# Ledger of designs, part 2: peptides against a protein of PDB entry 5A53

Target 1, 230 residues: chain A of PDB entry 5A53
Amino acid sequence: LVENVKQALFIPGQSCNKNLHDIMVDLSALKKPDMKRFNRKNDIHPFEDMSPLEFFSEKNDCSLMVLMTSSKKRKNNMTFIRTFGYKIYDMIELMVADNFKLLSDFKKLTFTVGLKPMFTFQGAAFDTHPVYKQIKSLFLDFFRGESTDLQDVAGLQHVISMTIQGDFQDGEPLPNVLFRVYKLKSYKSDQGGKRLPRIELVEIGPRLDFKIGRIHTPSPDMVTEAHKKP

## One batch from the design tools (peptide; aimed at target 1 K6 S63 K229)

Design b1_p9_1_s4 (made by RFdiffusion4, then SolubleMPNN; from b1_p9_1, 6 letters changed)
Fold by OpenDDE base, seed 3:
Structure b1_p9_1_s4 (fold): chain B 230 residues (1-230), chain A 9 residues (1-9)
Amino acid sequence: as target 1 above (230 residues)
Amino acid sequence: MFYRPYKLE
C-alpha cells in the first residue's frame, strides 16, 4: 500500500501575533510543498472542542495541523495535531521559548524544496518516556515526506536535531526539547593538490526551544484501528 | 485517504 504524503495545515489562532506568524512561516517552509497556511485567524480551542479541527482536516485533506496561539499561561504555543480518518488521533502543545531564532537570523543558504530531513534524537527518554516517544513519533511523521526505498546519501540536505534539555526524574517537570535545523554543506578542500571531500553541518534555522504543554492521546481502540494494515 | 501514524520501530 503506497500512502500519499501527509499534508500539513498551519492555522493562526485568534491570539496569533507577529512572532508566532514568523515562526509559522519559517517552520512551514521546511514542510513545502506539502503544506497549507491559513491567512485568517481562527478562534479554535482544541482542548475544549476538537470538532473545528476535524472539519478543517477533512475540508483541506490535511492529516497534520499546527495551531498558533499565545497567552500569558501558554506563550508562543504551537499545538500539533494528527488525525486518522479526519478524526483527532493525538495533540501536543509545544511552547516556543523567547530565545527563538528565525531563518533571517542565519546565513541564507540555497536549498532544494521537498528533500527529506534526517533526524537525530538526543536523550534516552525519546525511546522510553511516553511523552517524548509521542514527540519523536510526531516529528518523524510530520517530516516523513514521500516513501522512498533508497534515501541515497547524495539526496541528504537537512538534519533536524532534537535534544532533551537535561536529565529528569519521575515527578519532575519535563525538560524542554531543543529543535535545531542544519544543512549539510559539501566542500572540495585543496590540500596539496589533492581534492578531499569535506562535509560540514551549518545551522540554518529556525532555532526553537519547546516547552511541553497539554497532551491528548488516542484511545486504545483508535490506536489499534490506526495501525491496522488494510 | 486514511493516514496511519508513524510507527516507531
Scores: peptide ipSAE 0.377, ipTM 0.889, DockQ to the pose 0.895
OpenDDE base, seeds 1, 2, 4, 5: peptide ipSAE 0.314, 0.347, 0.256, 0.231; ipTM 0.874, 0.881, 0.851, 0.843

Design b1_p9_2 (made by RFdiffusion4)
Pose (drawn by RFdiffusion4):
Structure b1_p9_2 (pose): chain A 225 residues (1-189, 195-230), chain P 9 residues (1-9)
Amino acid sequence: LVENVKQALFIPGQSCNKNLHDIMVDLSALKKPDMKRFNRKNDIHPFEDMSPLEFFSEKNDCSLMVLMTSSKKRKNNMTFIRTFGYKIYDMIELMVADNFKLLSDFKKLTFTVGLKPMFTFQGAAFDTHPVYKQIKSLFLDFFRGESTDLQDVAGLQHVISMTIQGDFQDGEPLPNVLFRVYKLKSYKSRLPRIELVEIGPRLDFKIGRIHTPSPDMVTEAHKKP
Amino acid sequence: FDDYFVKSH
């Protein structure tokens, strides 16, 4: 009954550069094998016209899309896009801060591609705040991959950790979201003692513009059997 | 938990 794994399409925008491309490559690796990359630049402006994104979603059968854009106003801009029936469901701009680390900045460890990641979300706002609820929903939907009734404990290899940069009060600017990836190590104490090693990429997301779905589309996308 | 997931179709 459940749908196939959502496919991701990574799309360099007209203003995409090498540094932003490196961020795309390393992040896209976490999506393997359910990922495609475009090589050319495309003049796409999602908050002016959504038509091209819906077109690419249909013709490439990708319900998850990431547009790469950079200007001084919005530097290292990663616009995460989800579609329903090849129409736009929601969008959010996540801009990467300059303190980012790539896979090259971390010791390369053995890594089995295609395993179900584990998730940890740190921050009460992930459950109550509309903006952060969408981010939690986005990144769960984006990277969870295959849904299954069976889990091999040996397959529990890495964790995706997302942390809000401190608590905050209403009216203040929204804190950044800290994207971290760790590999698990376990030791004997039955329950194992767990330690973590960072493998990257390390990304601090600055929150930009947001598009939310209509109530009608929410009804259809979240309809229950 | 399923409410976090947008269906493709």
Fold by OpenDDE base, seed 4:
Structure b1_p9_2 (fold): chain B 230 residues (1-230), chain A 9 residues (1-9)
Amino acid sequence: as target 1 above (230 residues)
Amino acid sequence: FDDYFVKSH
């Protein structure tokens, strides 16, 4: 069964700046062809009123949304939103640190649009801590692409790596999540007369360090409904 | 479509 690919909508907020716009363009390029971008700024405050996002979800048939805003308190803020039945399922603020790198900062490599990335998660908290579990679920859902029954390893061109930056204890601020994108480069190495395939990872960007902000978690009822696979 | 949401006050 080919699961329908979730469509993403990228929305510049009223406070969106050039840096956020550039980040939006680069991150959304990884979601092509299953992505829409608005060109106009929209005055949306999702933690105050979620109704505009539900409206956009339904009108654009997008179950994934990213709102781009920036303030003194929440600089370079990407609010990731998921909907279920065009209602808000969950939200998370991920603020991009100033050390970000754009695709233009890396060696331009040709990539095929629409290939499913492989994911790697570094940090035990991705499996145990509720916030990092949500982040893991979100990014898997965002970039999963078409589920083909054939794990065509030959189609793996990209690796998305997500790393929790350091250890933390209960009650401490949550460490940043380091987002990295790599291209798999295969070459034939001649070692001892046996041609062994060698695989190298080449970073292609963007490079984003995410500071975790505000979170909206789904109701238990919505979790139950969303996990009901037909 | 470039949707612009005007909060209807």
Scores: peptide ipSAE 0.024, ipTM 0.577, DockQ to the pose 0.030
OpenDDE base, seeds 1, 2, 3, 5: peptide ipSAE 0.017, 0.019, 0.020, 0.018; ipTM 0.464, 0.583, 0.546, 0.593

Design b1_p9_2_s1 (made by RFdiffusion4, then SolubleMPNN; from b1_p9_2, 3 letters changed)
Fold by OpenDDE base, seed 4:
Structure b1_p9_2_s1 (fold): chain B 230 residues (1-230), chain A 9 residues (1-9)
Amino acid sequence: as target 1 above (230 residues)
Amino acid sequence: EDDLFVKSK
């Protein structure tokens, strides 16, 4: 089956700063080679007018977009957008906390470009709460695409871990999502003449804590259409 | 790759 890998477009907003730029570079590196980045800042306000994003989706043939903006109210804001048929499907603001770490903050390891990561999700709300379900769906879609055959463990290089930071009750602010990236390292251990495979996870970055902002959810009709297998 | 400026409507 030819995997229809979704293409991502990273867009600096008008208020994009150095930190967001660096975060954009590091996060987008995980999406290579299926990623484009704009160099010019674009004055886009997706929760006011979505039409520019739909235009970019169609023009660049990208069904995934990330808009980088920053303000006093929404500092280090990454707006993740998905389109279906070049129309907005959903959007979510994920603001990066100040404690972020870049790839340069970790030991640089060689990796093969284009290998898909395995995901781990920690927190029951990823399966039950609508917002966290959207986040889970988004990140799985972002890095794996819609139609993937079973990933061969032998080809696994990266693990992306997403953790809901703590428990919450109805009506409380939604906890942050902790985004972590690990590389699998295989070692041969010699125990008593038997070579046992040892696998270790090494954090490689970036390290991002996401605060959840505004959300746009698809209409029931769009959900139905998007889930129709051709 | 299109690197166009889009003005908000």
Scores: peptide ipSAE 0.026, ipTM 0.661, DockQ to the pose 0.033
OpenDDE base, seeds 1, 2, 3, 5: peptide ipSAE 0.021, 0.026, 0.024, 0.017; ipTM 0.681, 0.648, 0.650, 0.667

Design b1_p9_2_s2 (made by RFdiffusion4, then SolubleMPNN; from b1_p9_2, 3 letters changed)
Fold by OpenDDE base, seed 1:
Structure b1_p9_2_s2 (fold): chain B 230 residues (1-230), chain A 9 residues (1-9)
Amino acid sequence: as target 1 above (230 residues)
Amino acid sequence: EDDDFVKSK
């Protein structure tokens, strides 16, 4: 079964700056080889007009898009967009906090391109709250593509951890989502003549704390169509 | 070739 891996398109908006560009480069590196990046800035306002994104989805055959914008109100904003049949399915704004770390801030480790990451989600709201459910769905869809039954543990290289930062009550602002990336490192420890295989998680970056912004949710009809197994 | 810009209508 040829897994139809979803392709991602990274788009610098008109207000894209150096920091956002660097974040874009580092995050998109995790999606290689199934990623395209635009070099030119595009003046796109997805919550005002979605038609440019639908155009790009169709022309580039990409069902995943990320728009990089920054303003006083929405600093370091990554708008994640999914399409179905080249029409907008859902959107979510995730603003990167100023405490972000790039890949260059961590020890450089060699890794194989194209291996699927394992995900870990910390926080009950990822399974119960509609916004966090969308975030969970988005990131799983973005990096894993279609679920294959055979998790070949032997091919596991990366772990992506997503944590809801603290508890919240109804009506309170939604806590940030902490995005962390780790590499599995195997050590042969020679402890007392027994070589025990030791596996450690080493953070490799990027390190991103996402503040949740605006969302666009699909219609019930679009949900039904998108979940129809061929 | 990737369309790298939105043609303004």
Scores: peptide ipSAE 0.027, ipTM 0.677, DockQ to the pose 0.033
OpenDDE base, seeds 2, 3, 4, 5: peptide ipSAE 0.019, 0.025, 0.024, 0.019; ipTM 0.646, 0.653, 0.671, 0.636

Design b1_p9_2_s3 (made by RFdiffusion4, then SolubleMPNN; from b1_p9_2, 3 letters changed)
Fold by OpenDDE base, seed 5:
Structure b1_p9_2_s3 (fold): chain B 230 residues (1-230), chain A 9 residues (1-9)
Amino acid sequence: as target 1 above (230 residues)
Amino acid sequence: MDDLFVKSK
């Protein structure tokens, strides 16, 4: 089953600022070529009315959306939305902490557009806790490129690392998710005449620490439908 | 975690 690559739509909300715009640009660059960005601000409040997002999903043929908003309560908020059949499947607010780094803050490295990143997840909760499971699912789904049978290690250029920032107990606030992007650099080490291929991970950005906000979970019926293999 | 399948219309 060759799943079509999901297209992402990045939407500046009414409260989108320069920082969010820059974050949007950098994050969306990782989704190229399967990405669209709106240049105009749109007054969308997804937790009040989801209809505009469903409209955009259908009109742009995008099953992934990211709404960029900022308020005093929800600063640097990236609302990640997934649709199924152009209906809202799930939503999650991920607020970017002020310590973010842009691509411009790192050494510019050339990268091939369209290569699938490898994901690494650090934290058991990514497999056990509903919210972190959703985040894991979301990001895997979001950055899933073309199903090339050749997950050739040779084609691996990027690693996206997601780390839960610390342990937490039931009833405690959910720790942030640390989003990091690395490029694999192959170095020919001239160590003693044996060219051992050394692979190093170099951070390329963006660097984002996500604070978890509001969540919309799919109905059981939608889950069932979305997981039906054609 | 199971992939969301887009039913091809």
Scores: peptide ipSAE 0.025, ipTM 0.510, DockQ to the pose 0.374
OpenDDE base, seeds 1, 2, 3, 4: peptide ipSAE 0.016, 0.019, 0.016, 0.018; ipTM 0.519, 0.611, 0.489, 0.506; seed 4 fails the geometry check

Design b1_p9_2_s4 (made by RFdiffusion4, then SolubleMPNN; from b1_p9_2, 3 letters changed)
Fold by OpenDDE base, seed 4:
Structure b1_p9_2_s4 (fold): chain B 230 residues (1-230), chain A 9 residues (1-9)
Amino acid sequence: as target 1 above (230 residues)
Amino acid sequence: DDDLFVKSK
């Protein structure tokens, strides 16, 4: 089965700032080669009118989109959009906290383009809470695409870690999601003449803490259609 | 990286 890798489109909104631009560049680097970026700002308000995003999805053949906007209410806002049949499937606002780190803040390591990351999720809510389930689904879909039966572990270079920042109760504000990226480093340890493989995780960036904003969820009918295996 | 721009209709 040829993996139908989902293509991503990164869109600067009208209010996109330098920080968001830099974040966009760094995050999109993880999606290479299956990524497009717009170099001009587009005036898009997805929670008011989704039609422009559906248009971009179709015209660019991208089922993944990220809109970069910033306001006083929603600072450093990355709106993640998925489409199915070029129609909006779901949307979620993830606002990047000011403590973000760019790739330039970490030791530069050799990066092989096109390798799929392994994901780790920390927090039970990723499997039980609808919002965190959507986030989990989104990021898995964004970086892995369709699951192929052939997961070659030998090609694993990167680990993406997503952690829910603390416990929460019903009715409380949803904790942030901590996004971290690591590179796997293999070392040969000579202990007593036995070469033991040692694997270390080294953070490579970007480092993003996501505050959860507005969400659009698909209709039950659209969920059913999207999960139909061809 | 080739940056694209598509105007929304």
Scores: peptide ipSAE 0.032, ipTM 0.698, DockQ to the pose 0.036
OpenDDE base, seeds 1, 2, 3, 5: peptide ipSAE 0.024, 0.024, 0.017, 0.029; ipTM 0.687, 0.676, 0.671, 0.675

## One batch from the design tools (peptide; aimed at target 1 T148 D149)

Design b1_p10_1 (made by RFdiffusion4)
Pose (drawn by RFdiffusion4):
Structure b1_p10_1 (pose): chain A 225 residues (1-189, 195-230), chain P 10 residues (1-10)
Amino acid sequence: LVENVKQALFIPGQSCNKNLHDIMVDLSALKKPDMKRFNRKNDIHPFEDMSPLEFFSEKNDCSLMVLMTSSKKRKNNMTFIRTFGYKIYDMIELMVADNFKLLSDFKKLTFTVGLKPMFTFQGAAFDTHPVYKQIKSLFLDFFRGESTDLQDVAGLQHVISMTIQGDFQDGEPLPNVLFRVYKLKSYKSRLPRIELVEIGPRLDFKIGRIHTPSPDMVTEAHKKP
Amino acid sequence: SLHDHIFFHP
């Protein structure tokens, strides 16, 4: 009954550069094998015209898309896009801060591609705040991959950690979201003692513009059997 | 029972 794994399409925008491309490559690796990359630059402006994104979603059968854009106003801009029936469901701009680390900045460890990641979300706002609820929903939907009734404990290899940069009060600017990836190590104490090693990429997301779905589309996308 | 994702609890 459940759908196939959602496919991701990474799209360099007209203003995409090498540094932003490196971020795309390393992050796209976490999506393997359910990922495609475009090599050329495309003149796409999602908050002016959504038509091209819906076109690419249909022709490439990708319900998840990431546009790469950079200007001084919005540097290292990653616009995450989800579609339903090849129409836009929601959009959010996540801009990467300059303190980012790539896979090259971390010791390369053995890594089995295609395993179900584990998730940890740190911050009460992930459950109550509309903006952060969308981000939690986005990254769960984006990276969880295959749904299954069966889980091999040996397959529990890495965790995707997302932390809000401190608590905040209403009216203040929205804190960044800290994206971290760790590999698990376990030791004997039955329950194991767990330690973590960072493998990257390390990304601090600054929150930009947001598009939310209409109530009608939510009804269809979240319809229960 | 189907599991879409796994939560890690530190």
Fold by OpenDDE base, seed 1:
Structure b1_p10_1 (fold): chain B 230 residues (1-230), chain A 10 residues (1-10)
Amino acid sequence: as target 1 above (230 residues)
Amino acid sequence: SLHDHIFFHP
């Protein structure tokens, strides 16, 4: 059974500001057409009460949600939420550093909506550390898109790069995750009379450095149910 | 794997 493409709901929280709104618009553009956005601010505190998010998940048929909030303690906070059966599966706070770049900061390139991105992960902790494993799982799940024939290179347009910013030891603060988006640009290189396909990566934005905040992990029972292939 | 994503690992 080809699992239906997961829909994402972007929710501005009560403390959502202009910067977060702009980030929301740009990040959600990468999820088109499988994205909904609320235009109104919603007073939601997911680590205090998850029930409003479960309600929105069910009402909008969205298994992915992103809540945009900002406070002194959690500036530019994007809470990524996944649901299973409209119940909260997991949550993670990813705070965008002030050095972010929007799509408007890059050369505008035309792109086809709905193409599945390729992912690159830099850092061993993406395969070993539970928090970075969750981040890897989340972003792969978030941008999975339609099942494209992966054999068709023409179906590949974007590369999302996620890098752990440096090494860390046990007990140290978790390094930021550097989120970068590139477009594959094909050039016909006339080298030696043979047109060799040259592929270049061009950064298209947004550029986001994520500071890791609070996490909610799924219950063992929910993990078992979510991994049951139909 | 829930995600048949092409991972380019460097």
Scores: peptide ipSAE 0.009, ipTM 0.491, DockQ to the pose 0.357
OpenDDE base, seeds 2, 3, 4, 5: peptide ipSAE 0.006, 0.006, 0.006, 0.008; ipTM 0.419, 0.457, 0.474, 0.487

Design b1_p10_1_s1 (made by RFdiffusion4, then SolubleMPNN; from b1_p10_1, 7 letters changed)
Fold by OpenDDE base, seed 4:
Structure b1_p10_1_s1 (fold): chain B 230 residues (1-230), chain A 10 residues (1-10)
Amino acid sequence: as target 1 above (230 residues)
Amino acid sequence: KLIKYLEFVP
């Protein structure tokens, strides 16, 4: 079964500000053409009532949603939501630190829309800790794009790097996740008659440091249903 | 109805 490309819906919450709007625009640009944005603010509190998100998922045919809110307790908060059959599967709050960089802060590079990013994950907890496993799963799912035969190296344009900021013990606050985006730049090296392709990574933005907030996890039954291949 | 599955990349 070839799954259809998952569509993302970006929703400005009632408390959405200019900085969050700019972050939303830049992050959503990486999801083009498989992205929709609301132009109006919506009063949504997903950890109090999930029903509005399920409604928006179904009405817009989007299985991925990002809610943009900001408060004193949860500044620059991006709530990432996934749905299964238009029902809430999981949610995670990722708060953007004030040191963020927009696409306009980097050298303007041309990119082809719709190419799949490669991913790199730095930190053992991405494979072992439930929260970081959810983050890894979320971002891989969010940017998966169209099923292409991986054999076309010509389709490789950019890398998304996700790094856990430091070590932590059980019961300690979870370290931030550093989100970075790089473009692959190929150079012809002519050293000593051997053409060795040199590849460099150039940061293109956005640059986001995510503080982890509240999490909603699916029931074991919903996990089983979501993994059933027809 | 096309049920959108969560295919986890392993």
Scores: peptide ipSAE 0.030, ipTM 0.585, DockQ to the pose 0.070
OpenDDE base, seeds 1, 2, 3, 5: peptide ipSAE 0.009, 0.010, 0.028, 0.026; ipTM 0.476, 0.491, 0.600, 0.547

Design b1_p10_1_s2 (made by RFdiffusion4, then SolubleMPNN; from b1_p10_1, 7 letters changed)
Fold by OpenDDE base, seed 2:
Structure b1_p10_1_s2 (fold): chain B 230 residues (1-230), chain A 10 residues (1-10)
Amino acid sequence: as target 1 above (230 residues)
Amino acid sequence: KLTHYLEFVP
């Protein structure tokens, strides 16, 4: 059973600003063609009322949503939402730090739309800490794309790197997650008659440092249902 | 479904 590719809906909140809009555009470009964007601002407060998001999930057939909001307390906030059966499964606030870089800040490289990214995760907490496990799960789910056969190495163009910024102890604030996107660039080396392909990683953007905000975790029942293989 | 991620173990 090939699971259908999850569709993402990007939603500007009422407080969405130019920076968030630009971030939204750039991040959503990596999700093409499996992405929708609203052009209108929507007054949604998911941690107060989730019903509007469930409505949008159902109406747009999107199991992934990203709400773009900004306030003094939660500047450049991207709320990532997953639904199951059009009901909220989980949510996480990821606030983009001011040092972000857009695609326009990097050398313009053409990329093929719809290619599946490879992922790298740096930090043991991605496998052990519940919040970082959720982040890992979210991003893998968000960018999983179509199930490709292992033989389609040609379809591997991007590497998404996610790094926990430093070590932390229990009770300390959770370090930021550094989101980086690289493109594989192959060079033909003409050295010595054997054309060994040289592969380089070139950062293409966007560059986002995510500060972790509020989290909604799924109920045990929803976890069980979501993991039921048909 | 094998999600091929390269884990760099430090």
Scores: peptide ipSAE 0.022, ipTM 0.604, DockQ to the pose 0.240
OpenDDE base, seeds 1, 3, 4, 5: peptide ipSAE 0.015, 0.016, 0.018, 0.021; ipTM 0.569, 0.563, 0.589, 0.592; seed 1 fails the geometry check

Design b1_p10_1_s3 (made by RFdiffusion4, then SolubleMPNN; from b1_p10_1, 6 letters changed)
Fold by OpenDDE base, seed 3:
Structure b1_p10_1_s3 (fold): chain B 230 residues (1-230), chain A 10 residues (1-10)
Amino acid sequence: as target 1 above (230 residues)
Amino acid sequence: MLIDYLEFKP
């Protein structure tokens, strides 16, 4: 079963500002060609009414959505939404800390559009804690791209690193997730007449530290339906 | 189907 590549829709909310717009542009560039962006601001409050997002999911044939909003309480907030059958499956608020870096803050490297990223996850909670499990699932699903049977090593370009910022105990605030993007750079090293391939990871951006906000989890019935093989 | 993406384990 070849599942179609999930399309992402980036939506500027009413409170979207220049910084959030720039973050949206840079993050969405990693999802090309499977990405749409709205140019107009939309007044959407997904934790109050989900109906506008379900409408946009269906009308744009996008099962992934990102809403860009900012307030005093929720500054630089990226709400990630997934749909199943154009109904809301899950949602999570990820607020970008002020120390963010854009692609323009790094050395401009050429990259091929549409290559799948590799992922690294640092922190045991990505496998044990329900919130971090959802974040892991979300980002893997978001950047999955086309199912290719052959991972041609020649097609590996990007590494996305996600790190939980420190240890935490039960009842403590959830640590931030550090989002980093690297390019795999191959060098021909001439050492003593033997060409040894040298591989380096070069940070290319964006650099985002995510503070975790509100979460919507799917019903058990929606989970069962989403995992049913046709 | 939410297909779990192949985790590249280093």
Scores: peptide ipSAE 0.015, ipTM 0.503, DockQ to the pose 0.222
OpenDDE base, seeds 1, 2, 4, 5: peptide ipSAE 0.010, 0.008, 0.017, 0.007; ipTM 0.503, 0.501, 0.545, 0.472; seeds 4, 5 fail the geometry check

Design b1_p10_1_s4 (made by RFdiffusion4, then SolubleMPNN; from b1_p10_1, 6 letters changed)
Fold by OpenDDE base, seed 1:
Structure b1_p10_1_s4 (fold): chain B 230 residues (1-230), chain A 10 residues (1-10)
Amino acid sequence: as target 1 above (230 residues)
Amino acid sequence: MLIDYLEFVP
C-alpha cells in the first residue's frame, strides 16, 4: 500500500513577524506541491488547547502542521505538529536562532518541484535520545513525499543535513539542531580521458539553527495505531 | 504508517 503523500499546513500565529513569515515561505517551498499556507494570522496556543489544530487538520486534510509564533520566551518559534486520524499525535517547538539565512542569501539555483530530499543525520543522539529520535522521525516524515522507485536516483536533487551542535551529558540543556539544505550538482569531470561524474554539494538554504522547546509525545495507544500496517 | 524514510548514511 502506497501511503498518500502527507500534506503540510503552515499557519502564521498571532505573533508571527516578518522574519518568521520569510522563514515559513522558504521552508514551505521545499514541501511543494504538498503544502498549504494560511495568509491570515490565527490565535492558536497548541500547548494550552489542541482542538483548533485538530479542526484545521481535518478541514484542510493536512496531517502535518507548522505554527509560526514569537514571544520573548520563545522567539522565532516553529511548532511542528503531526496528526493521526486528525487527532494530535505529537508536537515539538523548534525555535530558529537569529543567525538564520534565507534562500535569497544563497546563489539562486533552479530546482524541480516535488523531488525528494535525501537526509543525513550527524550525532549519535538521533538514534538513542527520545527528543532527537522524535526530531529525526518528524523531518523524515515531513519530507518523505511520493514513493518513487529506488531506481530514480536521477530524482534526487536535495540533501537535508541535520547536525546536533556538540556533545551533551545527562541533565545538560539539549544542543541545537543545525538544519542545512544542499543541492546535488553533477559535473562531467574529464579526469584522465574518462568522464567521471563529479557530484558537488552546494548549499541552497534556508539555513536554520533550531533550539528545542516544549514537546508533546503521543499516547502508547496512538503509537500502536500509527504503526499498524494496513 | 510512520515509515522511517531511507536514511542515506554516507
Scores: peptide ipSAE 0.021, ipTM 0.541, DockQ to the pose 0.304
OpenDDE base, seeds 2, 3, 4, 5: peptide ipSAE 0.009, 0.019, 0.015, 0.009; ipTM 0.524, 0.543, 0.532, 0.483

